# Peptides against a protein of PDB entry 3ZN8: the designs that were tried, part 48

Target 1, 125 residues: chain A of PDB entry 3ZN8
Amino acid sequence: LEEYDKIQKKMEDVMEGKGKLTLRDVYAQIIALRKMGPLSKVLQHIPGLGIMLPTPSEDQLKIGEEKIRRWLAALNSMTYKELENPNIIDKSRMRRIAEGSGLEVEEVRELLEWYNNMNRLLKMV

## One batch from the design tools (peptide; made by RFdiffusion4, then SolubleMPNN)

Design b2_p16_4_s2 (from b2_p16_4, 7 letters changed)
Fold by OpenDDE base, seed 3:
Structure b2_p16_4_s2 (fold): chain B 125 residues (1-125), chain A 16 residues (1-16)
Amino acid sequence: as target 1 above (125 residues)
Amino acid sequence: EKRTALLKLIAEFLRK
């Protein structure tokens, strides 16, 4: 939970235009969330989620949990330099990360795209 | 409120 609070603060800083969210922050967040239990339990702890989003089916939760696991594998295959500065991840690095994590290059690209989109959204809020 | 919104956003992206 301590790591979760650090990440939240980091995200708040990014929303205020201070610093940037890194993949290290993403990693720490995923780990913090997983410590709360399975994705279903994590979602239950998010206030108002059940009001704004339809309750995911059990199958959807399993898919989400697997996606998180895959992203963790990718993150664990990144260097510290890449985690801190994901913008340096070129095609060669993506391929290495994919091979090291047992993922498709497209899955690594999806993670990076998500990260970039998240940073953009945080700056808009 | 921002925390909840962010968590919801992350959860949504992880779910899809």
Scores: peptide ipSAE 0.107, ipTM 0.646, DockQ to the pose 0.370
Fold by OpenDDE base, seed 1:
Structure b2_p16_4_s2 (fold): chain B 125 residues (1-125), chain A 16 residues (1-16)
Amino acid sequence: as target 1 above (125 residues)
Amino acid sequence: EKRTALLKLIAEFLRK
């Protein structure tokens, strides 16, 4: 609970423009959420989700869970410096991360793109 | 509210 609260506070600070969301923050959040169970269970704990988002199909949940697993592998293959400053991840670093995680380079690129999009969106809200 | 909003945002991105 304490770790989760710290992550939440960090995210709130980022939303208020007081900081930057890093991949470390994302990683910590994913881990905290995963303690609640599979993606399906995690989604059940999000208030109002059923009202604001279409209910994902079972297949979509499986795909999402697999994506999370792969992204966690990538995150586990990053250095602390990369997690804190994802913008330093060049093609060489991205390839290393992919190889270390058993992923395709394109999957690592997708994670970074997702992160950038999320971070951008959080600054707009 | 902010917590819920963030979780919803993450869920939205993960769904894509």
Scores: peptide ipSAE 0.105, ipTM 0.645, DockQ to the pose 0.352
Fold by OpenDDE base, seed 2:
Structure b2_p16_4_s2 (fold): chain B 125 residues (1-125), chain A 16 residues (1-16)
Amino acid sequence: as target 1 above (125 residues)
Amino acid sequence: EKRTALLKLIAEFLRK
């Protein structure tokens, strides 16, 4: 819970133009959320989500849970430098991360794309 | 409000 609050504060700071969200922050956020249980339980703890977003189907929750597990494997296969500055992750690094995590290179690329999109959106809010 | 907005954003990305 303490770690979760620290990450939330950092994300709020990033939204205000203070600093940059890193994959280390993403990793910490996922771990903090995982303490709440499965994705279904995590979503239940988000006030107003049920009003603004349609409730995901059971199948969507399973897919989301699997995706989180795969992304955690990728993150665990990254170096500290890569987590702090994902922009250094080139094709060679992506391949190494994929091999180390048991993922396809495309799955690692998807994580990085998600991260980049997240950072863009946070700066727009 | 910002916290809620952030959580919603994260949830939206994870759900897709």
Scores: peptide ipSAE 0.103, ipTM 0.639, DockQ to the pose 0.327
Fold by OpenDDE base, seed 5:
Structure b2_p16_4_s2 (fold): chain B 125 residues (1-125), chain A 16 residues (1-16)
Amino acid sequence: as target 1 above (125 residues)
Amino acid sequence: EKRTALLKLIAEFLRK
């Protein structure tokens, strides 16, 4: 609960133009959410989400769970410097992370693109 | 409001 609240506060600060969301924050948030159970259960605890987003199918939930697992593997293969400043991750680092996590380089790139897009959207909200 | 918006955004990205 305490770690979840800290991460949430940091994300709120980023939305207000203060600070920076890092992959360390993302990692901690994923872990905190996973303690609530499967993705389906997590989604049920988000007020108003069922009204704004269509209910995912069972197959979509399975895909989402697998994606979370893969992203956790990638995050676990990153250095502290990479987690704090993902912008330093070049092609060589991406390849190392992919090999260490059992992922394709494209999957690591997808995680980084997601991170960048999320940061942009948080600043717009 | 911000909390709800943030959680919605995260949930949307995680399920994709």
Scores: peptide ipSAE 0.106, ipTM 0.643, DockQ to the pose 0.354

Design b2_p16_4_s3 (from b2_p16_4, 10 letters changed)
Fold by OpenDDE base, seed 4:
Parts: sequence; structure tokens; C-alpha cells
Structure b2_p16_4_s3 (fold): chain B 125 residues (1-125), chain A 16 residues (1-16)
Amino acid sequence: as target 1 above (125 residues)
Amino acid sequence: ERRTALLRLLAEELRK
């Protein structure tokens, strides 16, 4: 919970044009969320989500849990320098990360794309 | 809502 609050504050700072949200922060947030329990429990802590989105089935939750596991594997396969500055992750690094995490390169690319999109959104607000 | 924004973004991605 404490780490979660730190990340939220950092996110707010980034929205104000201060600092940068890194994959290290993303990693910390995922870990903080995992402490809340399985994905089903985490989703319950997101106000309005159950209203705006259909309740996920058990199968969807399993898929989501697997995706979280896969992203964590990717993050665990990154160097500190990559986590702090994901922009340096080129095709060679991406392939290494994929191989180290047991993922397809496309899955690593998806994670990075999500991160980039998130950062863009934060800076636009 | 801002406090849960990142969580929502993550959840939306996981739901894909």
C-alpha cells in the first residue's frame, strides 16, 4: 500500500511535467497490486470498473493472471538501465528480454507499447 | 479517479 501510494504520487508528478514514470515504477506497482491478492481481488479495488466494464469470467481472470506473470517475467529479465530508461530497448535488447523471459518478442513489444502509450497519456493530461 | 488511473490502464490492457 505504501509503495502503491508512492507510485501514484509519482504519476501525479509526471502529469505535472515533473519526473518520469519508468518500468521500475511499473514493476513496483504490479508487485504492490499482487500483495492485494489475485487479479480478481485487485479489480475489486478499482472504483467504477465493475460498472464500466463487464465482470470478467473466471477464464478471463486466468488469462489476465497469466499475462501479469508474463509481464513480470519480462520485467525481471530487464537490466536496471533498461527499467529506468526503456527507450534504450532496441530490437536486440527486446529479443534478449524475450528469450530470457520465455516470451515471444511480440509480447515484449506489447508491454513496451503499453508503457509508451501510458506515458504519453500522462504527459497529455 | 486519478488515484486509480494507472490501475485502470493496466486492467484494460490485461482484459485484451
Scores: peptide ipSAE 0.214, ipTM 0.754, DockQ to the pose 0.420
Fold by OpenDDE base, seed 2:
Structure b2_p16_4_s3 (fold): chain B 125 residues (1-125), chain A 16 residues (1-16)
Amino acid sequence: as target 1 above (125 residues)
Amino acid sequence: ERRTALLRLLAEELRK
């Protein structure tokens, strides 16, 4: 809960034009969310989700859990400098991270693209 | 609603 609140405050700051969310923040948030239990339990904490989205199937939940595991593996394979400033992650670093995490380079790229899009969205508010 | 913003963004990606 402590980490969750910290990330929430940081998100608010970013939306106000102060600083940015890093992959370190993403990592901390994922860990905090995992304390709520499996993905199915995490999704229950999102108000209005049941109204906006259909209930995920068991297969969808499995896929989601696997994706979380894979992203955590990637994050665990990053250096502190990379976590704090993901923009330094070039093709060579992506390959290293992929190899260290047992992922394809494309999966690491997907994580980074998601992160970049998230930050852009937050700054647009 | 801001409280769950990151969670929502993460959930959207996980559903893809």
Scores: peptide ipSAE 0.209, ipTM 0.751, DockQ to the pose 0.391
Fold by OpenDDE base, seed 1:
Structure b2_p16_4_s3 (fold): chain B 125 residues (1-125), chain A 16 residues (1-16)
Amino acid sequence: as target 1 above (125 residues)
Amino acid sequence: ERRTALLRLLAEELRK
């Protein structure tokens, strides 16, 4: 919970134009969330989500859990420098990460794209 | 709302 709070504070700072949220932060956040239990239990901690989104089916939850597992595998295959500065991840690094994690390159790209989009959104909000 | 922003973004991605 402590790490979770730290990341939230950092996220708030980023929203205020201070600092940068890295994949290291993302990784830590995911781990912190995983401590809350399975995806179904995590989702219940998101206020208003149940109102805005339909309740996921068991199959959807399984798919989500698998995606989390895969992303964690990718993150585990990154170097510290890559986690701290994902911008250095070029095609070669992406391929290495994919191979090391047993993922397709496209899956790694998806993670990075999500991260980039998230960072952009945080700066706009 | 800010506290759950990352969670929400993650959840949205997981639904894809």
Scores: peptide ipSAE 0.222, ipTM 0.755, DockQ to the pose 0.398
Fold by OpenDDE base, seed 3:
Structure b2_p16_4_s3 (fold): chain B 125 residues (1-125), chain A 16 residues (1-16)
Amino acid sequence: as target 1 above (125 residues)
Amino acid sequence: ERRTALLRLLAEELRK
């Protein structure tokens, strides 16, 4: 998908020290993935996954789908400014996002932590 | 490969 390719390019740029991957990009990526179909279909597009990890059970797929929905809810509860610059999301903003999305603060924190870790990994490559 | 890196990272997180 076009959006997927854009995000991939952006990731490559970040690896080269150009630009920054934002939560807006994450959002776009998730939406693009959803257009590819259910999580089971998305996972099939990851080469080697079936070799490295066992095929997820139906229950695991359901859990994964729910997590995606939760992350989307969090992202949908963020302001444009927050999506573009997640670094501004302090405890107060995080709490607001959690409340607005019906999530636990820890779930929002998990998303942000994943995002931060991903950016760190990209920049160290 | 790079073109699936984000997918993989996301998938790994979703499996937790």
Scores: peptide ipSAE 0.218, ipTM 0.755, DockQ to the pose 0.385; fails the geometry check

Design b2_p16_4_s4 (from b2_p16_4, 10 letters changed)
Fold by OpenDDE base, seed 2:
Structure b2_p16_4_s4 (fold): chain B 125 residues (1-125), chain A 16 residues (1-16)
Amino acid sequence: as target 1 above (125 residues)
Amino acid sequence: EKKTALLELLAQFLRS
């Protein structure tokens, strides 16, 4: 729960223009969430989620857990420079990250696209 | 609500 509070504070800072969301931030948040337990345990601690999102099925939870694992592998395969500045990740870097993480390049692209979209959305909130 | 926006978006993405 203390880790959760840290996540919220960082999120507030970003949303208030006090910072920029980086993949380093994403990594830190995922790690903090993982400390809360399985995805099912994490989701129950997110206020308002039950209102905004339907309760996921067991299969969806399993898929989510696998996605988290895969994203962590990708993030662990990135350099500090890439984590801080994901925009520098070109095709060569994506391929390296994919190879290092055991992922398809498309999965790395998916993570980056998600990041870009989320960072953009957070600036609008 | 802003406090949980990132987590909600993450959760939404992960479940999709």
Scores: peptide ipSAE 0.112, ipTM 0.672, DockQ to the pose 0.416
Fold by OpenDDE base, seed 5:
Structure b2_p16_4_s4 (fold): chain B 125 residues (1-125), chain A 16 residues (1-16)
Amino acid sequence: as target 1 above (125 residues)
Amino acid sequence: EKKTALLELLAQFLRS
């Protein structure tokens, strides 16, 4: 609950233009959600999701679980400074993170692109 | 509300 409260506060700050969502926040959210079990269980606890998104197939759930593991590997390979300010992650840093996490550089780029898009969308809501 | 929005977006990305 404490982690959820911190994330909620960060989200409120972003929505009000008083702060920003960081990858540290994303990491905390993923870890908190993992305490609820596999992705299938996590999805059941998200209000309104069943209305907005169709129920994923078994194969889609497996893909989602693997993506979570890969993202956690990438996040665990980042420095604290990078987690707090992902905008500093250049090509050299991406390569290091990819090598350290056993991922392709494109997978790291995908995470960063998602993060940037997430911040844009949150400010629009 | 805001928490739900973040979770929905995260879930959408992860399943896609």
Scores: peptide ipSAE 0.108, ipTM 0.663, DockQ to the pose 0.423
Fold by OpenDDE base, seed 1:
Parts: C-alpha cells; sequence; structure tokens
Structure b2_p16_4_s4 (fold): chain B 125 residues (1-125), chain A 16 residues (1-16)
C-alpha cells in the first residue's frame, strides 16, 4: 500500500507538470508489481485493464515477462544519476549498460525510447 | 484514472 501510494503521488505530480517520471520510478513500480507474481497475475491487479485492453495471449505474457527481466537487468546496470536523469545516457553509457546487463545496445535504446514515450504520454492522460 | 495510467501503458507496451 505504501509503495503504491508513493507511485500514485509521483504519477500525479508528473501529470500535473510538477515533476517527471524517472527510470527510478519505473524501476520501483516494476519491483512493486513483481511482488504480486508473474506478469499474468500482475495484470489482474490493474484496474480497467480488462475493459480497456484485450486479454494477452500466453505467448504475449511470456514475451512481456522476458522484457521485464531484461529491462530490470539494464536498470540494475545504471547509475543513480542515470536512473534519475536518463537524458544523460549517451552512446558510451548505453554501451556500458548493455555490456553490464548482457543486453544488446539496441535493447537499451529501446528501453530509453519507451521511457521517453511514456513520459510524453503520461502528460497527455 | 491517473493512478493506473502508467500501469496500463506499461501493460500495453509489454504486449506489443
Amino acid sequence: as target 1 above (125 residues)
Amino acid sequence: EKKTALLELLAQFLRS
């Protein structure tokens, strides 16, 4: 409850333009959700998902779960400064993160692109 | 709802 309250407050601040979503925020949320179990179980705890989003297939859930694992590896390879301000991540940092996490550079780039898109979308909601 | 926005977007992304 306490973790979700913090996440909610952060989200509200971001949407009100009083802050920004960081990768630390993303990390914290993912970790909190993972305490609920695998992705399939996590999705059951998202209000409105069953109404707004089509039910994912078993294969989609597996892919999603794998993405979560890979992204967590990337996040664990980032510095605090990078997590708080992902915009500082240049090619050199990206390569380091990729190597440290066992990912391809393109996968790290994908995470960062998702992050940027998410920040934009949150302000639109 | 604002509370679920990130979760919903994340879920949507993970399926894509």
Scores: peptide ipSAE 0.109, ipTM 0.668, DockQ to the pose 0.432
Fold by OpenDDE base, seed 3:
Structure b2_p16_4_s4 (fold): chain B 125 residues (1-125), chain A 16 residues (1-16)
Amino acid sequence: as target 1 above (125 residues)
Amino acid sequence: EKKTALLELLAQFLRS
């Protein structure tokens, strides 16, 4: 809960243009959410999700869970500096992270792109 | 579409 509150505050700051969401924040949030239980249980607690997205099938939930696990592996393979400043992650760092996490380089790139998109979205709200 | 859905889903997670 404490980490969740920190992340929420950080997100509010980002939305107000007072800060930047980092992968450290994302990492902490994912861990916090996972402590709540499986993805299916977490999703049902998100207001408005059912309006924005179709109800995921069991297979889709499994895919989502696997994706989260893979991204966590990538995040666990990053240094503190990389988590705080993902923009420093060059090709060499991406390759290292991929190798350390058992992911393809493209998957690491996908995570980084997602992160960038999230920051953009948060600033729009 | 799945990628977009994942983005939206995770965005909601973070904003919830």
Scores: peptide ipSAE 0.086, ipTM 0.660, DockQ to the pose 0.117; fails the geometry check

Design b2_p16_6_s1
Fold by OpenDDE base, seed 1:
Structure b2_p16_6_s1 (fold): chain B 125 residues (1-125), chain A 16 residues (1-16)
Amino acid sequence: as target 1 above (125 residues)
Amino acid sequence: ELLEELRKLLEELERL
């Protein structure tokens, strides 16, 4: 619980300080979540949340973990400039990131689309 | 390395 509240507060401080979600902020969140272990274990420690959230099947957790691992590979293949300003990622950069991460270009596109959707949602708040 | 820059940045964020 205390570690989750610290991560939430850090996420808020990053969001307040930059006024924009970056892929660096996404990377930080993914690493923080992985340090806490499976979200299922964190949610199991919250009384009442384990009853209201369908515990993702072990297979859904594995699929999610693999997708996160692939996105981390993409993020690790980005430049600092790309992480801070994902909007500069053109087709050439996207191909380089895919090649450097062992991913398909489409998987890098999906990560960027997900990021763009999150950044749109955050601008509506 | 980008990973080490990201580690340092995470550690700085851990100190705020």
Scores: peptide ipSAE 0.019, ipTM 0.525, DockQ to the pose 0.000
Fold by OpenDDE base, seed 4:
Structure b2_p16_6_s1 (fold): chain B 125 residues (1-125), chain A 16 residues (1-16)
Amino acid sequence: as target 1 above (125 residues)
Amino acid sequence: ELLEELRKLLEELERL
């Protein structure tokens, strides 16, 4: 609970323009979500939300968990400078991260594109 | 090849 509240507050600070979302923040969020267990289990415990949200199939949850695990491997292969400033990640850094994480370069690119899109959306609020 | 391996090693050293 306390770690989740810290992450929410940091998201609010970023949305208010008081901060920059980094890949370190993304890492902290992924870890907090994993500690809470599958969001499906949390949502199933909220009366009424389990009726309004299509419960992802167990297979969709496994696919999502595998994608998160792969993104964690990429994040764990990044330098501190890259985590704080993802914009420095060129093609050479991206290839190194892919090799170090056992991922395709395309998967590292997808993570960075997702981050860039999210950071753009947060700057427009 | 050798320059890229040396670059990787330097990047690992920047992580300490």
Scores: peptide ipSAE 0.022, ipTM 0.525, DockQ to the pose 0.000
Fold by OpenDDE base, seed 2:
Structure b2_p16_6_s1 (fold): chain B 125 residues (1-125), chain A 16 residues (1-16)
Amino acid sequence: as target 1 above (125 residues)
Amino acid sequence: ELLEELRKLLEELERL
């Protein structure tokens, strides 16, 4: 519970322009969401909440889980300096991260593009 | 190793 509150507070600080979203923050959020995986399944069984949450098909859940697994592998192959400052990740760094994670360079690029888009949206609030 | 530092940081966050 405390981990979720720390992540939420950090997300609020970033939305208030008091912080920068990093890939370290993304990593912590992914881990927290994975720990909540059993709780999300419990919440889907509460009558009335299942009407407001589009239940992803079992296939969409599997695709999402695989994508998260691949992104975690990429994040685990990054240096601390890269996690804190993703803007330093050039083509050479992307290739090293891809090789170290068993991913295609395109998948590492997709993660970085997703991060850049999220960090832009958070700066517009 | 960075992986070990991240693992320790995660384990500390799990204990809180």
Scores: peptide ipSAE 0.026, ipTM 0.527, DockQ to the pose 0.000
Fold by OpenDDE base, seed 5:
Structure b2_p16_6_s1 (fold): chain B 125 residues (1-125), chain A 16 residues (1-16)
Amino acid sequence: as target 1 above (125 residues)
Amino acid sequence: ELLEELRKLLEELERL
């Protein structure tokens, strides 16, 4: 628990120090969430916490893991400049990222839309 | 390559 809280706090301090969420920061969050997979199972075995956490069905976990794998493939097909400044990703770049990741252009668009929505929410805080 | 560099940078941040 304490080690994961330190990692999260250090990621928050890095995001605050940049004043802007990037797709590099999104990549870091996805990796942290994948490391929490075993920890979430441990937390479900703590008496009193398992009643407040909806246990996702095994099928919902598999769907979520597959979506995360697809987003990681898209992020891995981006250039460093695109990861740091996702607003430069035009239709041509989006198509290249889709082709390089084996994804539909619509799946890459969904990732970028999610990122843009997160940045809008962070500017309201 | 870039994904592995980002992974290494995260592992270095975990060690600090």
Scores: peptide ipSAE 0.027, ipTM 0.521, DockQ to the pose 0.000

Design b2_p16_6_s2
Fold by OpenDDE base, seed 3:
Structure b2_p16_6_s2 (fold): chain B 125 residues (1-125), chain A 16 residues (1-16)
Amino acid sequence: as target 1 above (125 residues)
Amino acid sequence: DDLLKELKQRLEELLQ
């Protein structure tokens, strides 16, 4: 609960233009969500999302959980400076992170693209 | 030579 409240406050600060979402914040969110149980239970607690998203099949939940585990491996292979400022992650850094995590470079790129899209959405609210 | 250059670059990236 305390970790979740810190994450919410950080998201509010970013929406108000008082801060920046980092990959460290993303890491903390993923860990907090995993502590709350299956992703299906977390999505059901978001008002309105449970009505707009078809309940994922058990197989889709397993695929999503595996993707999150792969992204955690990428995040664990990043330096502190990369986690705090993802904009420094060039092609060389992406390749290092991919090799260190046992991922394809494209999977690391997908994580960074997801982060960039999330950070854009938070600035529009 | 190229492998040692890449290893050096990776070590520099880890220290930054």
Scores: peptide ipSAE 0.022, ipTM 0.476, DockQ to the pose 0.000
Fold by OpenDDE base, seed 2:
Structure b2_p16_6_s2 (fold): chain B 125 residues (1-125), chain A 16 residues (1-16)
Amino acid sequence: as target 1 above (125 residues)
Amino acid sequence: DDLLKELKQRLEELLQ
């Protein structure tokens, strides 16, 4: 709960132009969402909430969970400076992160592209 | 030689 409130406040501060979304913030969000995993499953069993949220197929949940695991491996292979300022991640850094995480360079690029798109959207509000 | 150069570069990138 406390981690979730810190993440919400950080997102609000970014939307208000008081900061930027970093990959450290992304890491914290992923960890919080994973800790809520059991709670999310409990909420899916509440009659009436399952009508308002399209329940992802079990296969979609597995694919999403694998993608999150791969992104966490990439994030764990980044330096503090890279997490705080992802724009410094060049081709050499991407290759290092990929090798250290057991990922393809393309998967690291996809994570960075996703981050850049999210950070642009948050600045447009 | 090439492996040692790559290892050095990786260490420099981790310290930055």
Scores: peptide ipSAE 0.019, ipTM 0.456, DockQ to the pose 0.000
Fold by OpenDDE base, seed 1:
Structure b2_p16_6_s2 (fold): chain B 125 residues (1-125), chain A 16 residues (1-16)
Amino acid sequence: as target 1 above (125 residues)
Amino acid sequence: DDLLKELKQRLEELLQ
């Protein structure tokens, strides 16, 4: 609960323009979600949400979990400066992160693109 | 040579 309150407050601060979403914030969110277990189990405990949300198939959950594990490997291979300011990640840094995480450069690019899209959406609110 | 070059590059990137 306390980790979730910190994450929620950080998201509120970003939406209010008091800060920016960083990859460190993304990392903290992923770790907190993983500590609660599969999001499907969390949502199953909320009366009525299990009826309104298409429960992802077990295979879709496994694919999503694998993608998250790969992104965590990339995040764990980033420097503190890169986590706090992902815009400094050039082609050289991206290759280093990929090699350090055992990922393809394209997978690291996909993570950064996802982050950039999320950060754009949060600035539009 | 290539491994030392890559290590040097990674160290330079860590210092930036």
Scores: peptide ipSAE 0.018, ipTM 0.478, DockQ to the pose 0.000
Fold by OpenDDE base, seed 4:
Structure b2_p16_6_s2 (fold): chain B 125 residues (1-125), chain A 16 residues (1-16)
Amino acid sequence: as target 1 above (125 residues)
Amino acid sequence: DDLLKELKQRLEELLQ
């Protein structure tokens, strides 16, 4: 709960222009979501929430969990400077991160594109 | 030569 509240506050601070969303913040969010894994199952058992949120099939949850695990491997293969400033990640850095994480360069590019899209959305609010 | 250049570049990237 405390980790989730810190992440919410960080998102609010970024939306207010008081901060920048980094890949370190993304890492913290992924870890918090994984720790909530039992709670997400509990939320699926709350009558009415499963009607309002399309509960991903167990197979979609497994696919999503594997994608998140792959993104964590990429994040763990980044330097501190890359995590704080993802915009410095060029083609050479992407290839290094991909090789260090056992991913395709395209998967690292997809993570960075997702980050860039999220950071744009947070700046438009 | 190319492998040593790539290794050097990777080490420089890891130190930054």
Scores: peptide ipSAE 0.022, ipTM 0.472, DockQ to the pose 0.000

